# Peptides against a protein of PDB entry 6TME, part 1

All scores and structures are predictions.

Target 1, 324 residues: chain A of PDB entry 6TME
Amino acid sequence: NRLKRAYIALQAWKKAFYSDPFNTAANWVGPDVCSYKGVFCAPALDDPSVLVVAGIDLNHADIAGYLPPELGLLTDVALFHVNSNRFCGVIPKSLSKLTLMYEFDVSNNRFVGPFPTVALSWPSLKFLDIRYNDFEGKLPPEIFDKDLDAIFLNNNRFESTIPETIGKSTASVVTFAHNKFSGCIPKTIGQMKNLNEIVFIGNNLSGCLPNEIGSLNNVTVFDASSNGFVGSLPSTLSGLANVEQMDFSYNKFTGFVTDNICKLPKLSNFTFSYNFFNGEAQSCVPGSSQEKQFDDTSNCLQNRPNQKSAKECLPVVSRPVDCS
Target 2, 324 residues: chain A of PDB entry 6TME as posed
Amino acid sequence: NRLKRAYIALQAWKKAFYSDPFNTAANWVGPDVCSYKGVFCAPALDDPSVLVVAGIDLNHADIFGYLPPELGLLTDVALFHVNSNRFCGVIPKSLSKLTLMYEFDVSNNRFVGPFPTVALSWPSLKFLDIRYNDFEGKLPPEIFDKDLDAIFLNNNRFESTIPETIGKSTASVVTFAHNKFSGCIPKTIGQMKNLNEIVFIGNNLSGCLPNEIGSLNNVTVFDASSNGFVGSLPSTLSGLANVEQMDFSYNKFTGFVTDNICKLPKLSNFTFSYNFFNGEAQSCVPGSSQEKQFDDTSNCLQNRPNQKSAKECLPVVSRPVDCS
Positions, changes and structure headers below are counted from each chain's first letter, unless a header gives other numbers.
Peptide ipSAE is a variant of ipSAE made for these designs: the mean of its two directions, with the distance scale d0 fixed at 1.0 Angstrom where the peptide's residues are scored. Compare it only between designs on the same protein; published cut-offs may not carry over.
A fold fails the geometry check if it doesn't show the stated peptide or something in it is severely misdrawn.

## One batch from the design tools (peptide; made by RFdiffusion4, then SolubleMPNN)

Design b1_p10_1_s1
Fold by OpenDDE base, seed 1:
Structure b1_p10_1_s1 (fold): chain B 324 residues (1-324), chain A 10 residues (1-10)
Amino acid sequence: as target 1 above (324 residues)
Amino acid sequence: PPPAPSLPLP
């Protein structure tokens, strides 16, 4: 019975393929769905004598098509990996029936529409990858209430502010990069107890960096480049005891880059180029360390190469933003 | 860069 439902789902999906360049679904014929390429069966959790479709892996198949609602019949699927295809349309709401969903990877496709809120209905979800799509609109705050190990949102069309609930996330990696997020980074960011890597690159984020970033003692990668951030770097960044890579380039930061930041014990790369910094400590100067790489290009620094003109600097530097 | 591949199914 369960495999019969899977057969219906998989045949409906095959019919939803517009192009299958590698003939991935060529063997998707007949009732033996467990022999289908990219379909993986396992004993059911509730009855080990029953074989069920537990996983789908169609990664890198370059399949053009859409996800039909009949995929909701795959109620035993825990792993759904379909990255690097040309699937279009929306994630079907019928996938709410996949209550065992553990890993959901639809990255590098042509999915559109709002955030796939059906993913929030999966109680056991640990991995969510929706990057490199055309998802749009606001990020639901409930995403950070999920016990996810990683949250990959980068390279989409998401807009609005980052939810304050970010501080509730237990994810080690979170990517916001290359979206249309706006507003400030929430102060609650400092509550992310398991965060190792966070990437904000290439958004419309603005305002001051919250001081609470300095509470992210496990962070190894912090990239806030290519935004509209203003003010000085928080002095609390001296608390980033494990940061290895830090990028603040292509913003509107001002003020002085301090020794306390540039002397961070594990810092290997610190890029603060293309800002309006008007001073830096000697420890921040490129070439000052053999173990650390710095980039101070295109700031308002005196006696440094490749800086902005006084004409470009003066209007910004003379009007420092107070972040206090 | 292209996304990192997902983990293979067991």
Scores: peptide ipSAE 0.039, ipTM 0.773, DockQ to the pose 0.067
Fold by OpenDDE base, seed 2:
Structure b1_p10_1_s1 (fold): chain B 324 residues (1-324), chain A 10 residues (1-10)
Amino acid sequence: as target 1 above (324 residues)
Amino acid sequence: PPPAPSLPLP
């Protein structure tokens, strides 16, 4: 019965392919779905004597098509990896029936519409990759209430603010990069206990950096580049004991870049170029360390090369944003 | 084992 449902689903999906350049679905013929390329069977969790479709891996297949509603018949699928294809349309709501969903990777496709809220219906979801699509609108706050190990949202069309619920996330990696997120980074960010990597690159984020960023003791990568952030760097950034890569470039930051930031013990690369910083500690100067790389280009620094003109600096530096 | 995510971080 389960394999018959899987056959119906997979045959419906094959019919939804517009192009299969590598003939990935060429062997998708007959009732033996477990022999299908990219289809993985395992014993059912509720009955080890029953073989079920437990996984799909069609990564890098360059398949053009859509996800038909019949995929909701794949009720035993825990792994769904279909990245680097040309699937279009929306994620079917019928996938709510895939209650065992553990890893969902639809990255690098042509999916459109709002955030796929069906992903929120999966109680056991640990990995969500929806990056490199055309998903749009607001990020549901409930995404961060999920016990996810990774949340990849980058290279989409998401808008509005980052939800305050971000502090509830248990994810080690979160990517917001290359969206249309706006507003401030929530102060609740400091509550992210397991965070190793967070990237905000290339959004419309603004305001001051919250002091609570300094509570991210396990973060190794913090990239806030290419936004509209203002004010001084929080002094609490000295708490980033494990940060290796830090990027604040292409913002509107002002003030002084302190020794406490540039002397972070694991810091290997710190880019703060293309801002309005008016001073830096000697430890922040590019070439001051062999172990650390710094970029101070295009700031308002004295006696440094490649700085902004006084005409560009004065209007911004004379009106520092108070972040208190 | 499940396949690892293959796409690079931005």
Scores: peptide ipSAE 0.042, ipTM 0.775, DockQ to the pose 0.103
Fold by OpenDDE base, seed 4:
Structure b1_p10_1_s1 (fold): chain B 324 residues (1-324), chain A 10 residues (1-10)
Amino acid sequence: as target 1 above (324 residues)
Amino acid sequence: PPPAPSLPLP
């Protein structure tokens, strides 16, 4: 019975292919779905004597098509990997029936519409990759209530603010890069207990950096480049004991870059170029260390090469934003 | 089981 439902689903999906340049679905013929290329069977969790479709891997197949509603018949699927295809349309709501979903990768496709809220219905989801698509609108705050190891949202059309629920996330890696997120980074960010890497690159984020960033003791990568952040760097950044890569470039930061930041014990690369910093400690100067790389280009620093003109600096530096 | 997905960060 379960394999019959899987056959119906997979045949409906094959019919939804517009192009299969590698003939991936060429062997998708007949009732033996476990022999299908990219289909993986395993014993059912409730009955080891019953074989079920437990996984799909169509990564890098360059398939053009859509996901039909009949995929909701694949009720035993725990792994769904279809990255690097040309699938279009929306994620079917019928996938709510896939209650065993553990890893969901639809990255590098042509999916559109709002955030696929069906992903929030999966109780055991650990991995969510929806990056490199055309998803749009607001990020649901409930995404961070999920016990996810990684959250990949980059290279989409998401807009509005980052939810305050971010502090509830247990993810080690979170990417917001190359979206249309706006507003401030929530102060609750400091509550992210397992965070190793967070990337905000290329959004419309603004305001002051929250002091609570300094509570991210396990962060190794912090990239906030290409935004509209203002004010001074928080003094609490001295608490980033494990940060290796830090990027604040292409913002509107002002003030002084301190020794306490540039002397962070594991810091290997610190980029603060293309801002309005008016001073830096000697430890922040490029070439001051053999173990650390710094970039101070295009700031308002005195006696440094490649700085902004006084005409560009004075209007911004003379009106520092108070972040207190 | 299928391999874990990997794509480069931006």
Scores: peptide ipSAE 0.046, ipTM 0.781, DockQ to the pose 0.100
Fold by OpenDDE base, seed 3:
Structure b1_p10_1_s1 (fold): chain B 324 residues (1-324), chain A 10 residues (1-10)
Amino acid sequence: as target 1 above (324 residues)
Amino acid sequence: PPPAPSLPLP
């Protein structure tokens, strides 16, 4: 019964392939779905005497096509990895029937439409990778209510604000990079207890950095580059005891870059170039340390090379944004 | 790059 449903689903999917350059589905013939390339069977969790389709791996197959609704018949699938293909259209709502979904990777495809809210219906989901697609609209706040280990959203068309529910996330890695997110980083960010890496690169984020960033004690990578952030760097950044990579480049930051930031104990790379900083501590100067790399290029610093002109600096530096 | 799937299921 279960394998017959899987056969119907997989044959419907094969029919939905427009191009299979590597002939990945060439052996997708007959009822023995467990022999299909990229299809993995295992004993069912509820009955070990029954063999079921438990995983799909079609990574790097360059397959052009779409996901048909018949994929909802794959009710025993817990691993779904189809990255680096040319799949288009939307994620089928019928995938809500895949209640065992644990890892879902549809990254590096041509998927469109809103955030795939079907992913929120999976109670056991731990890994979600939807990066390098054309997903658009608002990020649903409920994504951060999920007990996810990683959330990859980068290189999409997501817009609006980052939900305040971000503070509820237990994820170690979260990527927002290369979207259309706007507004401020929520103050609730400091509540992310398990965060190791967070990336905001290349959005339309603005306002002051929240002081609560300094509460991210486990963060090793913090990248906020290529946004519209303003004001001074929070003094609370001295609390980032484990940060190794920090990037604030290509923003509108002002003020003084302090010793307490540049002397962070695990800091290996700190980039604050292409801002409007008007001073830096000696510990922030590039070449001041053999263990740390700094970039202060294109700021409003005195007696440093490759700085902005006084004409570019004066209008911004003379009108600092108060973040207090 | 994205991770590879891990089998068997947890």
Scores: peptide ipSAE 0.040, ipTM 0.781, DockQ to the pose 0.038

## One batch from the design tools (peptide; made by RFdiffusion4, then SolubleMPNN)

Design b2_p15_4_s1
Fold by OpenDDE base, seed 4:
Structure b2_p15_4_s1 (fold): chain B 324 residues (1-324), chain A 15 residues (1-15)
Amino acid sequence: as target 1 above (324 residues)
Amino acid sequence: DEYLEKLKEKALASL
């Protein structure tokens, strides 16, 4: 019964392929779906005597096509990995029937439309990778109410603000990079208790950095580069006891880069180039440490190479944004 | 955690 439904789903999917350059679905013939390339069967969780389709792995298959609604018949699938293909269209709402979904990787495809809200319906989802697609519009606040380990959103067309619900996230890794997110980073960010890596690279984020970033004691990577952030770096960044990689480059930051930031105990790379910083501590100077790399390029620093002109600096430095 | 390390590597490789 379950394998018959899987057969219907997989045959519908094969019919939805426009191109299969590696002939990945060439053996997708007949009722024995467990022999299909990229289809993995396991004993059902509710009945170990029943074999079910538990996983799909079509990664790197360069398949062009779409996801047909019949994929909702794959009700036993926990692992769905179809990255690095040319699948287009939308994620079918019928996938809400895949209640065992644990890992969902549709990255590096041509998916379009709003955030695939069907992902929110999966109670056991731990891994969500939708990066390198054409997903657009607002990020649903409910994404951060999920017990996810990783949330990969980078290289899409997402816009609007980052939801304040971010503080509820249990994810260790979150990528916002290369979208159109705007507004401030929510103050609730400091509540992300499991956060190790967060990247905001290449968005339209603005305002002051929230002081609550300094509460992210387990963060190893913090990248806020290529945005519109203003004001001084929060003094609370001295709380980032485990940060190794920190990037604030290509923003509109002002003020003084302090010893308390540059002397962070695990800091290996700190890039603060292409801002309007008007001073730095000696510990922040590139070459001041053998253990740490710094980049202070294109700021408003005195007696440093490769700085902005006084003409570029004066309009910004003379009007510092108060973030207090 | 090997799983978390793989996720971290996968994240950084995508940027």
Scores: peptide ipSAE 0.093, ipTM 0.816, DockQ to the pose 0.134
Fold by OpenDDE base, seed 3:
Structure b2_p15_4_s1 (fold): chain B 324 residues (1-324), chain A 15 residues (1-15)
Amino acid sequence: as target 1 above (324 residues)
Amino acid sequence: DEYLEKLKEKALASL
C-alpha cells in the first residue's frame, strides 16, 4: 500500500541522517508514518478512503544527512519543505515519481551539483526554493517554461547566461541574487507579464540594460545592484508604473539619471550609488522628496557630496557606452 | 492575495 511505501522511504531517510540535533526523527518508528514528526497525511486525491503521505515539513531541524533514492516512494507528496537543514549531496532523480509536487523547498542546505532537473519533471510545481545551496552550472531554460509562482535561485553557484526563455515565466517573484550569472539580461524579460519582484544582486551580469525592462508594469521590486552593467539607464524605465524599490548601485552605469525615473509614481526607494552617473535631475537628489529615498553616493555628479574623484570618473565618463 | 504577499516577504527576507 502507499503508507507501506512511505514507511520504506522514511526509514531509509532516517538511516541517511548523520545528525538530528532536535531528535526530529526520534518518533519515526513503526508503520504509523502519519504520526511521524514532520510527516503529514491526507486523503489521496484519487481515492479519499486511502490515507497517504501528502507533505513533509522538516524546516529548521538542523538535520545533517542526504536524500536517499527511496524518497521516490513518497509518490503522494505535494509539499516538501526541508529548509534550514544540513542535507548534502544531490536531489535524487527518483523524486520524478512525486508527480503531485506543488511546493519544493530545499533552501538553506548543502546540496551540490547541477540544477535539480527533476524539478522540471513535476507538472504541478508552483513553488521552487533552492536558494542558499551549492547548486552550480547552467540554469536550464526549461525552468521558465513551467507555470511557477516563485523561483528562488539566490545564493548558489549558478553560472552562464540567464536563459532567453525568462520571458515565458509566469512567476511573480524570481531571485537570481548571489550567483555567478554572466552576460546581458535577455530582452525577453519584458514579456514576464506577472512579474512583481526580480533580484539580480551580486552577479557578474554586464552590458546595457534592455529597454524591455520598461514593459514590466507590475514590477514592485527591481534590484540589479552589484553587477557590471554599463551605459545609461533606459528611458523606458519610465514605464515601471508600480516600482517601489529600485536598486542599480554598484555597477558601471553612466549618463544622466532622469526625472522620468525619479518621478515614478510608486517609487519609494531608488538607489543608484556607486556608479559613474555624471548628472541627475533635481527630482533624483536625496532629500528632494519626503516620500522618496534616493542614494546618489559615489557617482560622478557635480556639486554633490561623496562623489568619485575626477581621476576615477574621467576614464569612464569620457568613454560612455552607447546602448542605442 | 496572501499567498503572493507571503512569497514577496519570503523573497525580501532572504536578501
Scores: peptide ipSAE 0.087, ipTM 0.816, DockQ to the pose 0.134
Fold by OpenDDE base, seed 2:
Structure b2_p15_4_s1 (fold): chain B 324 residues (1-324), chain A 15 residues (1-15)
Amino acid sequence: as target 1 above (324 residues)
Amino acid sequence: DEYLEKLKEKALASL
């Protein structure tokens, strides 16, 4: 009986709670698991006459605890939403038995250890949110071989380089922000045909931006701020026909910010502050457009307010990095 | 696609 397995799993999970401030699991008593708060039943996909646990929603419950291995008995769960709790430990490998998993949200918790590779075992997974945790180590390259719509990795402890497999991703949204990623952005990034939003904020990324970024025709948001990028902006960025928000602030970029980037047809906000740019086109000057917002603060620009001193600029501007 | 728009909103709201 599927509901009997679900009862065993849910009772094991209730025992794994250290604190339930809102008494969310107070009604988790008896065999009628479909009446449990945050438990959703539906007809089974293989037999519509059988009722199964199809979803869990414990979002914003402030529950402290862990995920016990008995959760692997919830074999009919397609939706698992447990964000904004205080769950700790690791994602149990027994969740590999949840072969119908479609949406997995464990964001804003206290999970630790490596990337939860059990997520790679789910054939139908479309949404993965693991942001605001303490996941660490390397991102597995196989994540980008998954047919995901969104990948939220931000605010973790991930390290190493971004995998070259990124170009295989079908995701519309990818967040890398506030991790410890290092190295260059892979040239394969230009192959991300469905990409709308990508965020690299607050990593240890470095080197030149790849020219292949200009192939991201569907991108509306591109944020590479708060990294160690060097060299000039690629001339191919003129190909970003749909970009609305672009941020290159808090890097080590040099050279001239061209008309071709500042005149992008959908560009509403372009921030390139806190770099070492030594010139900008008139179309890039803040206040030059009513439809576009620019920030050129703290560069090496002549005749602009709030620029770096000649003493700060000269050592960097006199030694431009060649990205050719 | 309302689903994709909700995902985009969730992404931006977290940064």
Scores: peptide ipSAE 0.115, ipTM 0.834, DockQ to the pose 0.133
Fold by OpenDDE base, seed 1:
Structure b2_p15_4_s1 (fold): chain B 324 residues (1-324), chain A 15 residues (1-15)
Amino acid sequence: as target 1 above (324 residues)
Amino acid sequence: DEYLEKLKEKALASL
């Protein structure tokens, strides 16, 4: 039966624990898996008379161990939350059998290897959180072909370019922060119709910002800080009618920060510090608005405090990158 | 949507 398979899986997992500091699995004894701490049972979707393991929540358990292949026997699991543990190794390919997977949170662990492509096999997946791990290599382009509401990839070791398929994403929130992504932001980004929050913080992204960012009219948070972006800010950023938080700090941007950006109607915070901007509109000056916070620190601005020296500015400002 | 708001909060808290 389904609960017998769940028992086998959960007992295999308990054996795969190296440390359970809070004794979370202490009651993981006997066939009554529905009484196990962090195991949640529900009526099966296909037969309401059958009780199945529908969810796992081991968040904040500090458990050290690995995910054994026997977890693939948990075929009725829709919610898998193991956030903030010390699980290591790879995500088992046997989890492809968990066809009801809806929320998958393995964040803040010690998982390694390539992107867990098993996540692509789950047809009903809406939430993917793999942040704060050691996942590496290329992001598979197929991740953005999935009907995800959120994609949390931050604080990993992902490298290469951001896939052009990003424009197909239906996600409202996407985090790329603190990886090793390189190259340009794809022009297809402007096609992300449901996007509210996107963060690129602390990557090796470069080139010009695509003009198509200005098509993200529903975005409330746009953070591209701590990268290698060059050129001027796109004039099309005036299209960000709902942006509240915008950060371009710690890049190599040049040119003039315009009124049409700083006067965005929902803008509450705009950070463009630590660049090579050589001018700003009066509306961009810190303290010019009571409703908006600006940071223009460490640019090449005239008559502003805390700017770069002429020696630092001249080599960059005299060689502007044309993004046209 | 409370669900989306929770996701947004989780995103910001992670950064």
Scores: peptide ipSAE 0.092, ipTM 0.819, DockQ to the pose 0.134

